# Designs tried in a protein design run: peptides against a protein of PDB entry 5EIB. Part 34

Target 1, 366 residues: chain A of PDB entry 5EIB
Amino acid sequence: VDLEPGTMDSVRSGPFGQIFRPDNFVFGQSGAGNNWAKGHYTEGAELVDSVLDVVRKESESCDCLQGFQLTHSLGGGTGSGMGTLLISKIREEYPDRIMNTFSVMPSPKVSDTVVEPYNATLSVHQLVENTDETYCIDNEALYDICFRTLKLTTPTYGDLNHLVSATMSGVTTCLRFPGQLNADLRKLAVNMVPFPRLHFFMPGFAPLTSRGSQQYRALTVPELTQQMFDSKNMMAACDPRHGRYLTVAAIFRGRMSMKEVDEQMLNVQNKNSSYFVEWIPNNVKTAVCDIPPRGLKMSATFIGNSTAIQELFKRISEQFTAMFRRKAFLHWYTGEGMDEMEFTEAESNMNDLVSEYQQYQDATAD
Target 2, 366 residues: chain A of PDB entry 5EIB as posed
Amino acid sequence: VDLEPGTMDSVRSGPFGQIFRPDNFVFGQSGAGNNWAKGHYTEGAELVDSVLDVVRKESESCDCLQGFQLTHSLGGGTGSGMGTLLISKIREEYPDRIMNTFSVMPSPKVSDTVVEPYNATLSVHQLVENTDETYSIDNEALYDICFRTLKLTTPTYGDLNHLVSATMSGVTTCLRFPGQLNADLRKLAVNMVPFPRLHFFMPGFAPLTSRGSQQYRALTVPELTQQMFDSKNMMAACDPRHGRYLTVAAIFRGRMSMKEVDEQMLNVQNKNSSYFVEWIPNNVKTAVCDIPPRGLKMSATFIGNSTAIQELFKRISEQFTAMFRRKAFLHWYTGEGMDEMEFTEAESNMNDLVSEYQQYQDATAD

## One batch from the design tools (peptide; made by RFdiffusion4, then SolubleMPNN)

Design b1_p10_4_s1 (from b1_p10_4, 4 letters changed)
Fold by OpenDDE base, seed 1:
Structure b1_p10_4_s1 (fold): chain B 366 residues (1-366), chain A 10 residues (1-10)
Amino acid sequence: as target 1 above (366 residues)
Amino acid sequence: ASKAVIKAPA
């Protein structure tokens, strides 16, 4: 789905364009112009019914519909505005199904789109209410991984998207291979989401290795475990050491000892015990899949529900507030039928979410 | 569409 035809043509002409049914390409002509309101109330609203017709058709063809997965950006207009409109409409029609998202957070280090803080804040407001699970993928964190860890001097969107694809492949491993922990979206939500609004995940992937060092690096379970819990490997721009993990899932892939995995996972929890809440018993879940990712002998994928994720929302809120106090660019949104009150409500709900994460960070068992 | 340019940190 896109409001621009050129993106769909790029997917269709790509190496995997034949995986998708031709009738499942739904696209507009005008685009959203990086405006959430165009995605949500005008251009996106004209296209949404055509997308819902495809969603219904594909849902009816499923033997067992678990839920939906959306991949979108929060800084743009289509992914943010139309993406959140689709989430709302799908939630209304399928209230008993899981809504999962891969949400790319904007960063001023990666994009020059001035209105990204508005698009992100308006999107987060919708995600808090209408999703069950949201993987927070921050373009800043992806850039820093590419530059610092992968030693790429000039990271590209291709390099960032490679990290996203590896992470998406990792977190969906249990859904794609039978007999794993969190084998369905609902079981993942039950294990990862202790409180309904606190469903924003910090993903991570290991191994992350520069091209020059790949040939010299032995892949071991201890090294994967250590790298997976390293703050520098998080794909959300927050430091887990500034918060506490409510829940964690670790997904190992490849031929390895389950005993060694359990020992290393216990060791990393014990070493980092101050960064876990003590009042959620058995809050770390581990899965091992014998099938490695393509081109690797083994990998580990991390899913963290951490109160440190509030740093990401605080960053967006600060940027939003700086623009909104000046009413900068608001006429582009109000001209598409938005009220200024919707901005205030979205800011309030995001600040409430930050306060909720802080409350659970400060909570003790005593 | 202005292609977002990945800015190198200064």
Scores: peptide ipSAE 0.000, ipTM 0.395, DockQ to the pose 0.022
Fold by OpenDDE base, seed 3:
Structure b1_p10_4_s1 (fold): chain B 366 residues (1-366), chain A 10 residues (1-10)
Amino acid sequence: as target 1 above (366 residues)
Amino acid sequence: ASKAVIKAPA
């Protein structure tokens, strides 16, 4: 789905364009112009029913519908505005199904789009209420990984999207291969989300190795485990050492010893015990899939529900507040039928979410 | 759509 036809043409002409049914390409003509309000109330609202018709058709073809997965950007108008409209409408029609998102967070390091803080804040407000699981993929963290870890001097969107694709493949491993932990979206939510609003995850992937260092790096369970828990490998721009893990899932792929995985997972928990809440027993879950990713002997994917994710929301909130207190660019949103109150409600809800994460960070076992 | 420019880290 897009509000611009050129994206659909790029998908159709791509190496995998033929895997998608032509009737499942729903697109507009005008685009959202990086405006959440155009995505949510005008251009996106005109297109949403056509998307819902496709969603219904595909849902009816499922023997057992678990839920929905959306991949979108929170900085742009289409992914943010229309994406959150679609989430809301799907949640209304399918309230018993899991809503999962891969939400790409904007960064001033990666984009010059000035209104991204508005689009992100308005989107987070919708995601808090209408998703069950949200993987926070931060363009800032992706850029930093590309530059610092991968030693790419000039990271591209191709390089960032490579990290995203590796992460998405990793976190969906249990859904795609039978007999795994978190084999369905609901089991993942039950294991990862202790409180309904606290469903924002920091993902991570290992191995991440620069071309120059590949020859010196061993692909071992200890090295994967160490890198997966390294703050520099988090694909959300927050430091897990500034918060506490509520829950963690680790997904290993490849032929490895389950005993060695269990030993390394225990060791990393013990080493980092101060960064876990003590009042959630058995809050680290481990899965092993014998099928490695293409081109790797083994990998590990991290999913963390950490109170440190509040750093990401604080960053967005600070950028939002700096613009909104001056009413900068606000007329582009109000001109599409938005009320200024929707901005204050979205800001408030995101600040409440930050406060909730802080409360559970400071909570002790009674 | 203006292609977002990936900036060098400060």
Scores: peptide ipSAE 0.000, ipTM 0.376, DockQ to the pose 0.022
Fold by OpenDDE base, seed 4:
Structure b1_p10_4_s1 (fold): chain B 366 residues (1-366), chain A 10 residues (1-10)
Amino acid sequence: as target 1 above (366 residues)
Amino acid sequence: ASKAVIKAPA
């Protein structure tokens, strides 16, 4: 789905364009112009019914519908505005199904789009209420990984999207291969989400290695485990050491010793015990899939529910507040039928979410 | 032995 036809043509002409049904390409003509309000109330609202018709048709063809997976950007108008409209409409029609998102957070290091903090804040407000699981894929973190870890002097969207693709492949491993932990979206939610609003995940993928260092790096279970828990490996720009893990899932892929995985996972928990809440028993889950990713002997994918995710939301909130206090660019949103009150409500709800994470960070065992 | 690394895109 897109509000621009050129994106659909790029997908259709791509190496995997033939895996999608032609009738499942739903697109507009005008785009959202990086405006959440165009995506949510005007251009996106005109297209949403056509998307819902496709969603219904595909849902009816499922033998067992678990839920929905959306991939979208929160910086742009289509992914943010229309994406959150779709989430709302799907949630209304399928209230008992899991809503899962891969939400790409904007960063000034990656995009010069001045209104991205508005689009992101308005989107997070919707995601808090209407999703069950949200993978926070932060362009800030992706840029830093590309620059610092991968040694790319000038990271591109292609470089960032490669990390996104690897992460998405990793977190969906349990859904795609039988006999795994968290084999369905609901089991993932039950294991990862202790409180309904606290469903924002820090993803990570290992191994991440620069081209020049690949020949010297061993691929071992200890190295995967160590890299996966490194703050520099998080695909959300927050330091887990500034918060506490509520829950963690680790997904190992490739032929490895289960015993070695369990030993390394226990060792990393013990070394980092101060960064876990003590009042959630068995809050670290481990899965091993014998099938490695393409081109890799082994990998590990990390999913963390950490109170440190508040650093990401604080960054967006600070950027939002700096513009909103001046009413900068608001006329572009109000001109599409938005009320200024919706900005204040979205800011408030995101600040409440930050406060909730802080409360659970400071909570002790009774 | 193919080293299991996410290579930077070409």
Scores: peptide ipSAE 0.006, ipTM 0.388, DockQ to the pose 0.014
Fold by OpenDDE base, seed 5:
Structure b1_p10_4_s1 (fold): chain B 366 residues (1-366), chain A 10 residues (1-10)
Amino acid sequence: as target 1 above (366 residues)
Amino acid sequence: ASKAVIKAPA
């Protein structure tokens, strides 16, 4: 789905364009112009019914519908505005199904789009209420990984998207291969989401290896485990050491010893015990899939529900507040039928979410 | 077996 035809043409002409049904390409003509309101109330609202018709058709064709997975950007108008409209409409029609998102968070290091903090804040407000699971894929973190870890002088969207694709492949491993922990979206939610609003995950992937270091790197379970818990491998620009893990899932892929995985996972928990909440017993879950990702002998994917995710929301909130206090660019949103109150409500709800994460960070076992 | 190395952008 896109509000621009050129994106769909690029997908269709791409190496995988033939895997999608032609009728499942739903697109507009005008785009959202990086405006959440265009995505949510105007251009996106004109297209949403056509998307819902496709969603219904594909849902009816499912042998066992678990839920929905949306991949979208929160900085752009289409992914943010229309994406959250779709989430709302799907949630309304399928209230008993899991809503899962891969939400790409904006960063000033990646995009010069000035209104991204508005689009992100308005989107987060919708995601808090209408999603069960949200993987926070932060362009700030992706850029920093590309630059620092991968040693890319000029990270491109292609490189960021490569990290995104690796992460998405990792977190969906348990859904795609039977007999794993968190084998369905609902089990993942039950294991990862202790409180309904606190469903924002920090994903991470290992191995992250620069081109120059690839030849010299031994892929071992200890090294994967250590990298997976390293703040530099988080796909969200949060330091887990500034918060506490509510829940963790680790997904190992490749031929490895389950015993060695369990030993390393126990060791990393014990070393990092101060960064876990004490009042959630058995809050770390581990899965091992014998099937490695294409091109690796082994990998590990991390899913963290951490109170440190508040750093991401604080960053967005600070940027939002700086613009909103000046009413900068608001006329582009109000001109599409939005009220200034919707901005205030979205800011408030995101600040409440930050406060909730802080409360659970500071919570001690009584 | 193709090692999926996250290749740094060129």
Scores: peptide ipSAE 0.016, ipTM 0.496, DockQ to the pose 0.014; fails the geometry check

Design b1_p10_4_s2 (from b1_p10_4, 4 letters changed)
Fold by OpenDDE base, seed 3:
Structure b1_p10_4_s2 (fold): chain B 366 residues (1-366), chain A 10 residues (1-10)
Amino acid sequence: as target 1 above (366 residues)
Amino acid sequence: MSKAVIKAPA
């Protein structure tokens, strides 16, 4: 789905374009112009019914529909505005199904789109209410990984998207291979989301190694485990050491000892015990799939539900507030039928979410 | 695949 035809043509002409049914390419002509309101209330609203018809058709073709998975950007107008409209409409029609998202967070390091904080804030407001699990993929963190860890001097969207694809492949491993922990979206939500609103995940992938260092790095369970818990390896721009993990899932892939995985996972929990809440028992879950990712002998994917994720939301809120106090660019949104109150409500709900994460960070066992 | 160059950290 896109509000621009050129993206769909790029997918269709791509190496995987033939895996999608032609009728499942739903697209507009005008685009959203990086405006959430165009995505949500105008251009996106005109297209949403055509997307829902496809969603219904594909859902009816499922023997056992678990839920939906959306991949979108929160900085743009289409992914943010139309993406959140689709989430809302799908939630209304399928209230008992899991809504999962891979939500790409904007960063001033990656994009010059001045209105990204508005689009992100308005999107987060919708995601808080209408998703069950959201993987926060932060363009700032991806950039920093590319630059600092991968030693890419000039990271590209291709380099960022490579990290995203590796992470998506990692977190979906349990869904794609039978007999694993979190074998369905609902079990993942039950294990990862202790409180309904606190469903924003910090993902990470290991191994991440620069081309120059690949020959010097062993792919071992200890090294994967150490890297996946490193703050520099998080694909959300927050430091886990500034918060507490509510829940963690680790997904190992490749031929390895389950005993060694369990030992290393216990060691890393014990070493980082101060960064976990004490009142959630057995809050770290581990899965091992014997099938490695393409081109690697082994990998590990991290999913953290951490109160440190509030740092990401605070960053967006600060950027939002700086523009909104001046009413900068608001006329582009109000001209599409939005009320200024929707901005205030979205800001409030995101600040409430930050406060909720802080409350659970400071909570002790009674 | 967008080949857009990501800006250097300030």
Scores: peptide ipSAE 0.005, ipTM 0.410, DockQ to the pose 0.020
Fold by OpenDDE base, seed 4:
Structure b1_p10_4_s2 (fold): chain B 366 residues (1-366), chain A 10 residues (1-10)
Amino acid sequence: as target 1 above (366 residues)
Amino acid sequence: MSKAVIKAPA
């Protein structure tokens, strides 16, 4: 789905364009112009019913519908505005199904789009209420990984999207291969989400290695485990050491010793015990899939529910507040039928979410 | 273009 036709043509002409049904390409003509309001109330609202018709048809064809997975950006008008409209409409029609998102957070390091903090804040407000699981894929973190870890001097969207693709492949491993931990979206939610609003995940992937260092790096279970828990490998720009893990899932892929995985996972928990809440027993889950990703002998994918995710929301909130205090660019949103109150409500709800994460960070076992 | 290498495909 897109509000621009050119993206659909790029997907169709791509190496995997034929895996999608032609009738499932729903697109507009005008785009959203990086405006959440165009995506949510105007251009996106005109297209949403045609998308819902496709969603219904595909849902009815499922033997067992678990839920929905959306991939979208929060900085752009289509992914943010229309994406959150779709989430709301799907939630209304399928209230008992899991809503899972891969939400790409904007960063000034990656995009010069000045209104991205508005689009992100308005989107987070919708995601808090209407999703069950949200993978926070932060362009800030992706850029830093590309630059610092991968040694890319000028990271591109292609480089960032490669990390996104690896992460998405990693976190969906248990859904695609039978006999794994979190084999369905609901089991993932039960294991990862102790409180309904606290459903924002810090993803991570290992190995991450620069081209120049690949020949010198052994791929071992200890190295995967150590890298996966390193703050520099988090695909959300948060330091886990500034918060506490509520829950963690680790997904190992490739032929390895389960005993070695369990030993390394126990060791990393014990070394980092101060960064876990003590009042959630057995809050680290591990899965091992014998099937490695293409081009790797082994990998590990991290999913963390951490109170440190508040650093990401604080960054967006600070950027939002700096513009909103000046009423900068608001006329582009109000001209599409938005009220200024919707901005204030979205800011308030995101700040409440930050406060909730802080409360659980400071909570002790009674 | 040097794509982000998680690990170079062999």
Scores: peptide ipSAE 0.008, ipTM 0.427, DockQ to the pose 0.014
Fold by OpenDDE base, seed 5:
Structure b1_p10_4_s2 (fold): chain B 366 residues (1-366), chain A 10 residues (1-10)
Amino acid sequence: as target 1 above (366 residues)
Amino acid sequence: MSKAVIKAPA
């Protein structure tokens, strides 16, 4: 789905364009112009019914519908505005199905789009209410990984998208292959989401290795385990050491010793015990899938529900507040039929979410 | 044993 035809043509002409049904390509002509309100109330609202018809048709063809997975950007107009409109409409029609998102957070290091903090804040407000699980894929973190870890001097969108694709492949491993841990979207939510609003995940993928060092790096269970818990490996620009893990899932892929995985996972928990909440017993889950990712012997994917995710929301909130106090660019949103009150509600709800994460960070076992 | 290389897009 896109509000621009050119994106769909690129997907269709791409190496995987034939995987999708031609009739499942739903697109507009005008785009959203990086405006959430165009995506949500005007251009996106004109297209949403056509998307819902496709969603219904595909849902009816499922032997067992678990839920929905949306991949979108929160900085743009289409992914943010129309993406959150689709989430709300799908939630209304399928209230008993899991809503999962891969939400790409904006960063000033990646995009010069001035209104991204508005689009992101308005989107987060919708995601808090209408999703069950959200992978926070932060362009800030992706850029930093590309630059610092991968040694890319000028990270491109395709560098970032490669990290996104690796992460998405990792977190969906238990859904696509036989396993005991998080074998469906609902089991993932039950294991990862202790409180309904606290469903924002910090993903990570290992190994991350620069082209120059790849030949010299061993792929071992200890190295994968150590890299997954490194703050520099997080796909969200938050330091886990500034918060506490509510829940963690680790998904190992490839032929490895389950005993070695369990030993290394216990060791990393013990070394990082201060960064876990004490009042959630057995809050770290581990899975091993014998099927490695393409081009790897082994990998590990990390999913963290951490109170440190508040750093991401604080960053967006600070940027939002700086513009909103001046009413900068608001006329582009209000001109599409949006109320200024929706901005204040979205800011309030995101600040409440930050406060909730802080409360659970500071919570002790009674 | 294949190593994951995240290649920058060309």
Scores: peptide ipSAE 0.007, ipTM 0.424, DockQ to the pose 0.015; fails the geometry check
Fold by OpenDDE base, seed 1:
Structure b1_p10_4_s2 (fold): chain B 366 residues (1-366), chain A 10 residues (1-10)
Amino acid sequence: as target 1 above (366 residues)
Amino acid sequence: MSKAVIKAPA
């Protein structure tokens, strides 16, 4: 789905364009112009029914519909505005199904789009209410991984999207291969989301290795485990050491000893015990899939529900507040039928979410 | 275009 035809043509002409049904390409002509309100109230609202018709048709063809997975950006107009409209409409029609998202957070290091803090804040407000689980894929963190870890001097969208693709492949492993932990979206939500609003995940992937260092790194279970829990390997721009893990899932892929995985996972929990809440028993889950990712002998994928994720939302909130206090660019949103009150409500709800994470960070067992 | 390398293809 897009509000621009050129994106769909790029997907269709790509190496995987033939895996999608032609009738499932739904697109507009005008685009959203990086405006959430165009995506949500005007251009996106004109297209949403055509998308819902396709969603219904594909849902009816499922033997057992678990839920929905949306991949979108929060900095743009289509992914943010139309994406959140689509989430709302699907939630209304399928209230008993899981809503999962891969939400790409904007960063000034990656994009010069001035209105991204508005689009992100308005989107987060919708995601808090209308999703069951959201993977926070932060362009800030992806850029820093590319630059610092992968030693790329000038990271590109191709470089960032490669990390996104590896992460998405990792976190969906248990859904794609039977007999794993969290084998369905509902079981994942039950294991990862202790409180309904606190459903924002910090993903990570290992191994991450620079081209110059690849020849010298053995892939071992200890090294994967250590890298997966390293703050520098998180795909959300927050430091887990500044918060506490509510829940964790680790997905190992490749031929390895389950005993060695369990030993290393126990060791890393014990070494980092101060960074876990003590009042959620058995809050770390581990899965092993014998099928490695393409081009690797083994990998590990991390899913963290951490109170440190508030650092990401604080960054967006600070950027939002700096613009909103001056009423900068608001006329582009109000001209599409938005009220200024919707900005204030979205800011408030995101600040409440930050306060909720802080409350559970400070909570003790006593 | 430089592609991010998770691991170089062997």
Scores: peptide ipSAE 0.008, ipTM 0.494, DockQ to the pose 0.014

